Peptides against a protein of PDB entry 3H8D. Designs and how they scored, part 187

Target 1, 122 residues: chain A of PDB entry 3H8D
Amino acid sequence: DMKRQQRFFRIPFIRPADQYKDPQNKKKGWWYAHFDGPWIARQMELHPDKPPILLVAGKDDMEMCELNLEETGLTRKRGAEILPRQFEEIWERCGGIQYLQSAIESRQARPTYATAMLQNLL

## One batch from the design tools (peptide; made by RFdiffusion4, then SolubleMPNN)

Design b2_p26_7_s2 (from b2_p26_7, 10 letters changed)
Fold by OpenDDE base, seed 2:
Structure b2_p26_7_s2 (fold): chain B 122 residues (1-122), chain C 122 residues (1-122), chain A 26 residues (1-26)
Amino acid sequence: as target 1 above (122 residues)
Amino acid sequence: as target 1 above (122 residues)
Amino acid sequence: SERAKELQEKLERAEKEGLFPETVPP
């Protein structure tokens, strides 16, 4: 059912190698998640030193968060929740539309709000 | 179709009577809007000196914004867009659930995402 | 799991370092 709440989250992270460096030498990465109801639909990671990681439900389950939304604690972390567009803008820049489209075409993507929206767009 | 984007906005306003007062003497109100796709579904106004105003599509059309979302310019106002929960928390505190429920029961409410969500909850 | 641990480590570190963006006040 596409009446589930769509919620988006972002968490910054510092690379382990930069943990003990001066603040100016710490390059931030960003972990993004889209939850379609209680379950993750898309995950994205921006790294300062490697290509973005894009993950979609069904195809990349083994590499994605297995916790439901409540188990993550993200809803209790002030500042973690973001607007849908804040996720989508980055997703689009990273080729997320094409990535999800390919997953749908190969029948690897699990149906989610994201797959439904993409199908509406195409 | 409940696949429309749900977007929420908040704008502060100063009472006309306070427009020319010193900044410390200007009491702010807040104008809230929920757009179900291009059209407003709910509107709420917090005032510093009177009870909250709750408005729902269908029942209160004549008192609500008649502009579509793009016409409002809200999407172009930095800081105007808010998270769904930032709207809902205030809506709930102001008795919005009961207000919308009554509008549904009296057949005054136009079907929106908000009415559908409430029906799912009850 | 390793995946869950990675998320929690990111959260904990972000909190410790105060990396979360400022939230809009009510």
Scores: peptide ipSAE 0.111, ipTM 0.646, DockQ to the pose 0.546
Fold by OpenDDE base, seed 5:
Structure b2_p26_7_s2 (fold): chain B 122 residues (1-122), chain C 122 residues (1-122), chain A 26 residues (1-26)
Amino acid sequence: as target 1 above (122 residues)
Amino acid sequence: as target 1 above (122 residues)
Amino acid sequence: SERAKELQEKLERAEKEGLFPETVPP
């Protein structure tokens, strides 16, 4: 159902190894999620010292958030929710379009708002 | 088409009568817009000294923004874009659900994402 | 699950360290 609400979230994180270092020595990563209605459609992680991680529903379910949106508590975390473009901009920079396209072509992607939007674009 | 991007914006305004007053004597209002794809679907205005104004596409076209989203320049105004909930929370408080419902029932509302969402709710 | 735990840990740590933006995103 393409009428589902699309919501996007971002959480910063510090590497475990940096947890007890001085603030200036803590490298920040970012966890991103796109929820298509109650369920995650896309996830990505920006790391300070390794390549981005991209995940799409269907293909990467084992590595993605299994909680529905309400269960995550993200909607109750002030500052966690972001605009769609704030997600998409990073997604694009990380090669997300190509990643999702490949997942669709291989029939690994679960149909989501994200897959539908991409199919409209291509 | 329910696949259109939904984008929301908010900009402050000062009453014309307060335009040349000292900053402390300027009462700020807020202009809100919901764009369903390129076209405005809902608009509302919060005023410091009068009731909110609610407007829905089809019914209130004469009083609503006639510019498409790109023409407004809102996408290029830093801080203008807001999250859907930031719009909806105010919309609900202002009686927007009832207003839109009445517009649908009277067949005055143009079909939009907003009308579709409301119809799903009721 | 481990995945859920990881998310919650990230949230918890982010809150503890005040990593969330001071203002709500636009």
Scores: peptide ipSAE 0.113, ipTM 0.650, DockQ to the pose 0.432
Fold by OpenDDE base, seed 1:
Structure b2_p26_7_s2 (fold): chain B 122 residues (1-122), chain C 122 residues (1-122), chain A 26 residues (1-26)
Amino acid sequence: as target 1 above (122 residues)
Amino acid sequence: as target 1 above (122 residues)
Amino acid sequence: SERAKELQEKLERAEKEGLFPETVPP
């Protein structure tokens, strides 16, 4: 059902190596999630010291958040929710379109709002 | 098509009576819009000196923004776009649910994402 | 799970370090 609510979230994190450093020396990472209804459709991680991680439902389920949206508590975290474009902009910059496309073509991607949107674009 | 992108915006405005006053004496109002795809579905105005204005497509077309989303330039105004809940919270507080419900019942409301969502709730 | 734990750890650390706004009331 494409009527499902699309919600996007991001949270910052500090890498373990920096957690005991001074704030100025703590490089932030960012965890992103796109929820298609109650379930995650895409996950993305920006790291200060390694390449971005892109994950799509179906293909990467074992690496993605297994909690439904309510279970994550993200909806209760003020400032966690972001606009769709705030997610998509980063997603696109990180090669998410190609990543998801490949997952669809390989029949690894679970159908989501994201897959549907991409299929409408291509 | 319920696949249309739902986008929400708010911008401040200063009432005419205050436009020539010092900033401290300029009471801000807020203009809100919900776009169901390219066209406005709901509009809302919070005023410092009068009751909120609620407007729904079909019923209030003559009082609502007649520009499509692209024509408004809202997508290009930094900080104008807001989360759905940021709109809905105010909408609900202002009696928007009842307002839209009444518009539906009177057959004045144009079908939109908003009407569909409300019909799913009631 | 480990994945859930990782998310919660990120949240907790972010909150602890003031990197993330306060939780909204339930």
Scores: peptide ipSAE 0.107, ipTM 0.640, DockQ to the pose 0.381; fails the geometry check
Fold by OpenDDE base, seed 4:
Structure b2_p26_7_s2 (fold): chain B 122 residues (1-122), chain C 122 residues (1-122), chain A 26 residues (1-26)
Amino acid sequence: as target 1 above (122 residues)
Amino acid sequence: as target 1 above (122 residues)
Amino acid sequence: SERAKELQEKLERAEKEGLFPETVPP
């Protein structure tokens, strides 16, 4: 059912190589997640030193967060939750629409709110 | 010059989810590196929960170790250095030959000892 | 700074829960 609650989160990260550098020398990345109900539907990572990583459920399960939403503790982390548009804006800029579309067409994507929405657009 | 010293290293890693589990519950992965002189030519990661990652210089620079060999400290880590065959055996089993070949054919690979050796085989 | 502290707390929690892929430092 696509009537599950859609929730989006973002966490900053520092590269391991930068962990012990002074703050001004720590390049910050961003981890993003879209949860379709309790389960992750899309994940995205903005790295300061490499191309963005895009992941979609079904195709990329083994590379994505394996915890349900409650297990992540994201709902209890101040500032982690973001608006849908804050996720989608980055997703689109990173080529997420095409990535998800390809995953659907190749029948690798697990049906989620994200797949349904995209199929309705196309 | 392909007369640079070829050195290979392996380091274990633990999944973040397993970091605080008892040792028997920590699934261990392995990080591998091939250095062609001071610079990395190939990198490989064996994950306990996802497919192996293969990386080749030129194509995958932004995903590979960015430190020169001396900067890594690998030469000073007991048990880190491995024999060439110990790397190649895993590389081959993971499809590394085909991966590197494709990188050469697509002209994405930076010339290294690894590219030269493969071109001599084919 | 408070911002740096918040970042560190978020990072530590994310790492603990396996939210981020771990890259092996040499």
Scores: peptide ipSAE 0.035, ipTM 0.410, DockQ to the pose 0.110

Design b2_p26_7_s3 (from b2_p26_7, 10 letters changed)
Fold by OpenDDE base, seed 3:
Structure b2_p26_7_s3 (fold): chain B 122 residues (1-122), chain C 122 residues (1-122), chain A 26 residues (1-26)
Amino acid sequence: as target 1 above (122 residues)
Amino acid sequence: as target 1 above (122 residues)
Amino acid sequence: SKAAEELFERLERAEKEGLFPETVPP
């Protein structure tokens, strides 16, 4: 059912090697997550020094956050929750549509809000 | 279908009488809107000098925004879009659940995402 | 798991360094 709440989050991170550098020398990464109800549907990581990482439920379960939304504590972190478009814009730029489509076609993707929306788009 | 995009917006307004006063003497109100796809589902107004106004589709059509989402230009106004919880928190505080419930029971409410969610909650 | 541990580490560090943006009060 599409009545499940779709919620999106991002948190910044600093590389361990930059932890003690001056602020101007700290390169910031970003961790993104899409939750379809209580369960993660998509995860994305922007790194300052390597290619972005895209993960989708079903295919990448072993690499994705295994916690349900409440267990993550993300809902209690002010500034962590973002608008859907703030996630989707980056997802699209990173090739997320093609990545998810391939996961669906290979029967690796677990059905989620994300898979349903993509199927509507195509 | 609950696949329609649920989007929420908030914009401030200043009372006409305060328009030319010093900033410290301008009391700010807030206009809120929930769009179920392209069409408005709920509207809410917080006023500095009178009780809040609650409006729901079907019942209050003549008092609500008559423009579809794209016509409003809200999606193009930086900072206007807000998270669902930022709308719902105020909606609940203003008695929005009871207001919408009464509109449903009196057969005045047009079916929307909001009516469906309330029916799930009850 | 590693994924959960990494999330918690990032959350903790982000809060400590004040990297989260401020939210506008209602």
Scores: peptide ipSAE 0.160, ipTM 0.633, DockQ to the pose 0.566
Fold by OpenDDE base, seed 1:
Structure b2_p26_7_s3 (fold): chain B 122 residues (1-122), chain C 122 residues (1-122), chain A 26 residues (1-26)
Amino acid sequence: as target 1 above (122 residues)
Amino acid sequence: as target 1 above (122 residues)
Amino acid sequence: SKAAEELFERLERAEKEGLFPETVPP
């Protein structure tokens, strides 16, 4: 159970509106994912022009990546994998702790490594 | 128990004999550490002029870092922390699986995340 | 499906544009 490998990834993206702009005018966003074993536990998006998006398994399944880790190909993308703290730092800055806490309290969150860690913290 | 955070680090080192040589003549080695929670589980050293050194907790305690993770300051050293696979890839290449297996079989290895993972693998 | 499609699109574009950060050794 909690022996599942925790892996974190991020991918930069350019907004559709900026795709055909000069590089200097392309504002980058960042897509983040936390995989608890083969399945995503948390997803997060930093956008250059709108509030961060936070998603947690169970609550936001329809908006999150439905692919298992292997299916995503993320493990085969050099530079996509990041350290746990690189995810958590952003997660915390974006209010992820409170977001996940609320999801747990509302019984919307699926149990994951993330929920377990939060429960240990609180 | 297996909820302990697994963290991996590497730092370069220069051989004592090369300390006072010109930079181009300083051959770099690499020191690697796997911390299972606060305590080191595995240590590995890549040397430019001798075979890799592999060390596992329980068996090689006297040769391994005796400091807990916080005491090492590794968490505060930018660029020192590495991904698990960055450690494991080198570990595997250096024969670490066999080394740890032998330590387990000889009852010299202290139980760690590493021993548990190996036992799951074999 | 939408999330997967978006992911793949982002991955493809990121690779094409070389947006992935380089690994910096210690």
Scores: peptide ipSAE 0.162, ipTM 0.628, DockQ to the pose 0.531
Fold by OpenDDE base, seed 2:
Structure b2_p26_7_s3 (fold): chain B 122 residues (1-122), chain C 122 residues (1-122), chain A 26 residues (1-26)
Amino acid sequence: as target 1 above (122 residues)
Amino acid sequence: as target 1 above (122 residues)
Amino acid sequence: SKAAEELFERLERAEKEGLFPETVPP
């Protein structure tokens, strides 16, 4: 829908176990979110010591951010917003296309911009 | 339309008269473009020594880029792509909303994502 | 709830540690 803006965000995080270590010993993770209008459509987490976490609306709602975009405050965090391709490049590398496709096929995915785009590609 | 990605770009330019001057004496302008899918929807130019130039599809086609997005090579130029808000903030400051609105009212604007968003705001 | 709490915790910590990338001036 042309009325809904697609916005993407990324924030770094340090593991709790590394919180008080020297900077050189702090391994960064990355939290990613895709908002289809006010609501999250996809979430992704890169961790330094475990596999990526991929989450899609409908299937993984209980594990995803329940806040709308404005409630997150992400739009007010300088440097948090990223280009669509910055999200998609990582999403693709993490197997996000296959993950979302499977969620669509199993009828678990909620319709979003992401599902529409994937269906357009296939 | 959900099938068309909205992408925004900015590139600097130096005035021909300053081309061979010392770097400190080269005044930069900025060229901005909004692509609605493959085709340009809005163009904007910031100049150091004259008013901003605002251009919208339909009305100003003859003065705008006629290349499709891929032909421009902008997607392959590092640092050229910008966030939507980076375009819109300047667009708004330059009176772009009023300019596009007038083009819509006069039936000169071609329907684009930009026209749809403006009509959604009003 | 948990997701929101985790997000805010990460945001707060990221800000405190200055982990956000610098914005490019216009």
Scores: peptide ipSAE 0.162, ipTM 0.637, DockQ to the pose 0.532; fails the geometry check
Fold by OpenDDE base, seed 5:
Structure b2_p26_7_s3 (fold): chain B 122 residues (1-122), chain C 122 residues (1-122), chain A 26 residues (1-26)
Amino acid sequence: as target 1 above (122 residues)
Amino acid sequence: as target 1 above (122 residues)
Amino acid sequence: SKAAEELFERLERAEKEGLFPETVPP
């Protein structure tokens, strides 16, 4: 749906175990989200000490943010919004194409801009 | 066309008259571009000492960048790519909505993502 | 709810820690 704006966001986080450590000893993780209009289409987490987490709408709804974009407050957080390529580059490196493809093939993925774009690519 | 990536860019420029002045005396302008896929859809110029310039595809092709996105090298210029809202905020402030609307009504505008989005808004 | 809570917690902590990267204002 060309009418829906695609917006991407990134939030850093510190591991709970590093919360009270010196800044130089705090390993940073990253939370990523792709919103297809008001609703999240993809979510991704980069961790400093464990495998990345990939989540797609429909399949992983219980693990993904259920808030609409406005409810998240992300649009009002300076520095949170990122360019599409900043999301896609990491998504691809983390195996996101295969993950989403598998979700489509298993009929678990909710149709989104992301699923449509992937289907055009394959 | 939901298949086309919307990308936005901004680069500074110095007025020719200030080219050889001290840095502190060089007033900076800003060149903005919206690419609907490979082709420019909107262009905007902020000047330090004259009104902004707004340009839309179809109407202002002779005054707009004729290079496709790849040819511009903008995708390879660090710091050139900006968020959609960074473009739209300035576009709106400069009267871009009215400018594009008039171009559509006069049948001068080439159909783009920008024209489609405006038609959905009005 | 858990995902939302985690998001807000991360946002709050990121703000507190000053972890958001510097961005060029519009």
Scores: peptide ipSAE 0.158, ipTM 0.639, DockQ to the pose 0.540

Design b2_p26_8_s1 (from b2_p26_8, 13 letters changed)
Fold by OpenDDE base, seed 2:
Structure b2_p26_8_s1 (fold): chain B 122 residues (1-122), chain C 122 residues (1-122), chain A 26 residues (1-26)
Amino acid sequence: as target 1 above (122 residues)
Amino acid sequence: as target 1 above (122 residues)
Amino acid sequence: PEPRDPPDAEVQIYDELLKELYPSKY
């Protein structure tokens, strides 16, 4: 239902391979998530040395966070929650609109708030 | 080293939960930071409807900005940088001296310019 | 939740990353 709360999160990550490197070599990435109610709708990963990764529910479920929102603890992690626009701005910059659109057109995307909004936009 | 540049910043924030509320319900807070060289030494958050949050390096690292100064973009954000006294005035008003002192006494505070100055004061 | 990082810090980092990843665009 579109009445589900839309919540957006961002957390930094350091690649496991970088954990024991010197601080200057610990390149920080960013993990973004859009939760449509309890379940993830979109995931986005910014990396310091490779192209962004975009993931949408239905198409990319095996690569996305499998935890429900409560299980992630994101709602309890101070500073993790971000404004919708903060997610969308990066999403757009990374080509997320085109990515999600393609997933919808190929019938790979699971219906979510994100798919509904895009379909309303186009 | 005490030769590190001390820089202070202030930016407003609106809570994510308030984004879709009516403008009158979007209560503005203030995020303050003191950077001792590239790394944060103190963080302070003013909220419209709850007590100020005071954070000091070492004790509160997990709750503080984890980005180095350059990564934050604060030095490039017009109007973000403030005078030292502008930070300290609010810090003092919020009980920051006592908070930092307690963190030092409990050996929770990481040595910073802030700890050094307080130790010089007391 | 309260802000940990300053607002739009991720955007700033991302812009820097874009410059690193796609220097031809800058």
Scores: peptide ipSAE 0.037, ipTM 0.353, DockQ to the pose 0.063; fails the geometry check
Fold by OpenDDE base, seed 5:
Structure b2_p26_8_s1 (fold): chain B 122 residues (1-122), chain C 122 residues (1-122), chain A 26 residues (1-26)
Amino acid sequence: as target 1 above (122 residues)
Amino acid sequence: as target 1 above (122 residues)
Amino acid sequence: PEPRDPPDAEVQIYDELLKELYPSKY
């Protein structure tokens, strides 16, 4: 059902190697997630020192959040939730459209809100 | 029609008296707006040195944003739009529920999404 | 005086985040 609630989240993270450094020496990354109903549909990670990581449900399940939305506690973390466009803008810049498209074409992507939307665009 | 899109925005501001001061001496306030469709329904201002300002449509029109949403350009300002709960949390903390309720009871509030929601709660 | 209309002020954009993380790419 494509009427499921779409919710997006962003959480900063510090690299493990930096966790004990002074604030000025902690380089922040950003973890993004798109939940299509209770389950993650897309995940993205921005790192200060390496290329972005793009992940889509079905293809990258083993690398993505395994918890349902409720289990993550993200809905209870103040400031974690973001607007759809805040996610999509970064997703697009990181090549997410092409990545998801390829996953669809290779039949690796699980059908989600994201796959449906992309397929409507093409 | 209570099916209008509800959109929320937050913009920082520096007091006019501080605009030429060094960064450390510029105290930021926050301007919040709730738009019920094209028109503002609630406005709120957080100041570093005085009590919060709460404003509701109908009662406080002369002190509120006079521009429709499109005219404000807020929808085109990246980072300006916020989640409903981001607005509501501050609104509640500032006594907004009581303020709006009083405006309704005094027949000063213009019917909006906000008034309707509050009336449903009571 | 309080701002009636939205004040013109600095708004954080996601471009800034990208520039912070990938200054050479974005």
Scores: peptide ipSAE 0.043, ipTM 0.492, DockQ to the pose 0.045
Fold by OpenDDE base, seed 3:
Structure b2_p26_8_s1 (fold): chain B 122 residues (1-122), chain C 122 residues (1-122), chain A 26 residues (1-26)
Amino acid sequence: as target 1 above (122 residues)
Amino acid sequence: as target 1 above (122 residues)
Amino acid sequence: PEPRDPPDAEVQIYDELLKELYPSKY
């Protein structure tokens, strides 16, 4: 439903191996989420030492956030919410369009705002 | 018109006196703008060495941005656009509610989304 | 292991900006 609110979030994380290092030696990763209304549509993880992880609803449910938006507490976490373009720019750079396209073509993707927008674009 | 898109922007600035100092000696100020559709509704400036400046359309037109949103180039400036709450939190802390209220009561404020929301709140 | 749910965050707070720019408000 295009009437559902699209909301995007970003949270930094420190690698477990860096947890007790000096600040200058802690490299941050970034966890991203796109919520289509109350339910996650896309998830993305940037790591300092390995390739990005791209996840889409339907295909990757077992690897994605299991909580609805309210349960995540992200809406109450100051600084967590980001603009759509802040998500999409990184998503595009990581090959997210191709990844989601492949998930749609394989019939693994659950319909979301993201799938609808991609299908409008192609 | 409540159908108009509400967009918020923030741009850092360096004081003229700090322009040629070493980076560690440059204190940033912040310029904020709220656009109600194509036209500015509120402007706010945070300075490292003096009180914040609050400006509302109608009352402070001569001190506010003279350009419409498209002319500002803010929509094309990466990192300039911010979430509504990122503006409102600072606006509230700076006494913006009282400032806008006073402008409405003195009949100096031009009707905007901001005036409408405040009047709904009081 | 990668976080499934949102990890704990080290986020910036814009409150600190206002404190830096206008300390007398606090």
Scores: peptide ipSAE 0.030, ipTM 0.459, DockQ to the pose 0.056; fails the geometry check
Fold by OpenDDE base, seed 4:
Structure b2_p26_8_s1 (fold): chain B 122 residues (1-122), chain C 122 residues (1-122), chain A 26 residues (1-26)
Amino acid sequence: as target 1 above (122 residues)
Amino acid sequence: as target 1 above (122 residues)
Amino acid sequence: PEPRDPPDAEVQIYDELLKELYPSKY
């Protein structure tokens, strides 16, 4: 159902190798998620020293969050929820449109709000 | 139902004031929880430089974890789950028996597995 | 007042979840 609530989240992470370093040497990454209702539709990771990781439902399920939205606790983490545009702007800059498009064309993408929106633009 | 699963957890925490200090100056505290089925029955915090904090359901609800066990993610955190005795030993040392007893006598404690066990011992 | 759960506890849970989901990245 396209009337499912679309919710977006961002949380910082520190690489395990940097956990014990001084704060100034802890390079923060950013983990982004788009939930289409209870289940994840897109995931994105921004790293300080490697290319962005882009993941889409259907294609990348084994590398994405397996928990439903409620199980993640993200809705209860203050400051984790972000506006749709805050996700989409980064997604676009990282080549997410092309990544999702390729997943649709290869029949690897599971239908989500994201796939529907892209197909309507195209 | 007294047949609810009793589960116990322990996780370390670092005080906000120590977050940016060198690792050697980060004094670790310990957060303990007892879940009676899906809901918390007892909580305990061990601090490096202040008295233990003891909390019991009914009396201290506003200061305790509001998440159900599944929402906490504790069941998925490797090494977080502990044996009942590992919780009870610390609880006893911190005066938890007397704290819970007082909460029962003042009619502030919500009935839990912990209250039932204590009442059976008296 | 101290939060109901220490902020570090939640952060640590999330970090461990991320490590479990992406062992190759950590």
Scores: peptide ipSAE 0.098, ipTM 0.428, DockQ to the pose 0.094; fails the geometry check

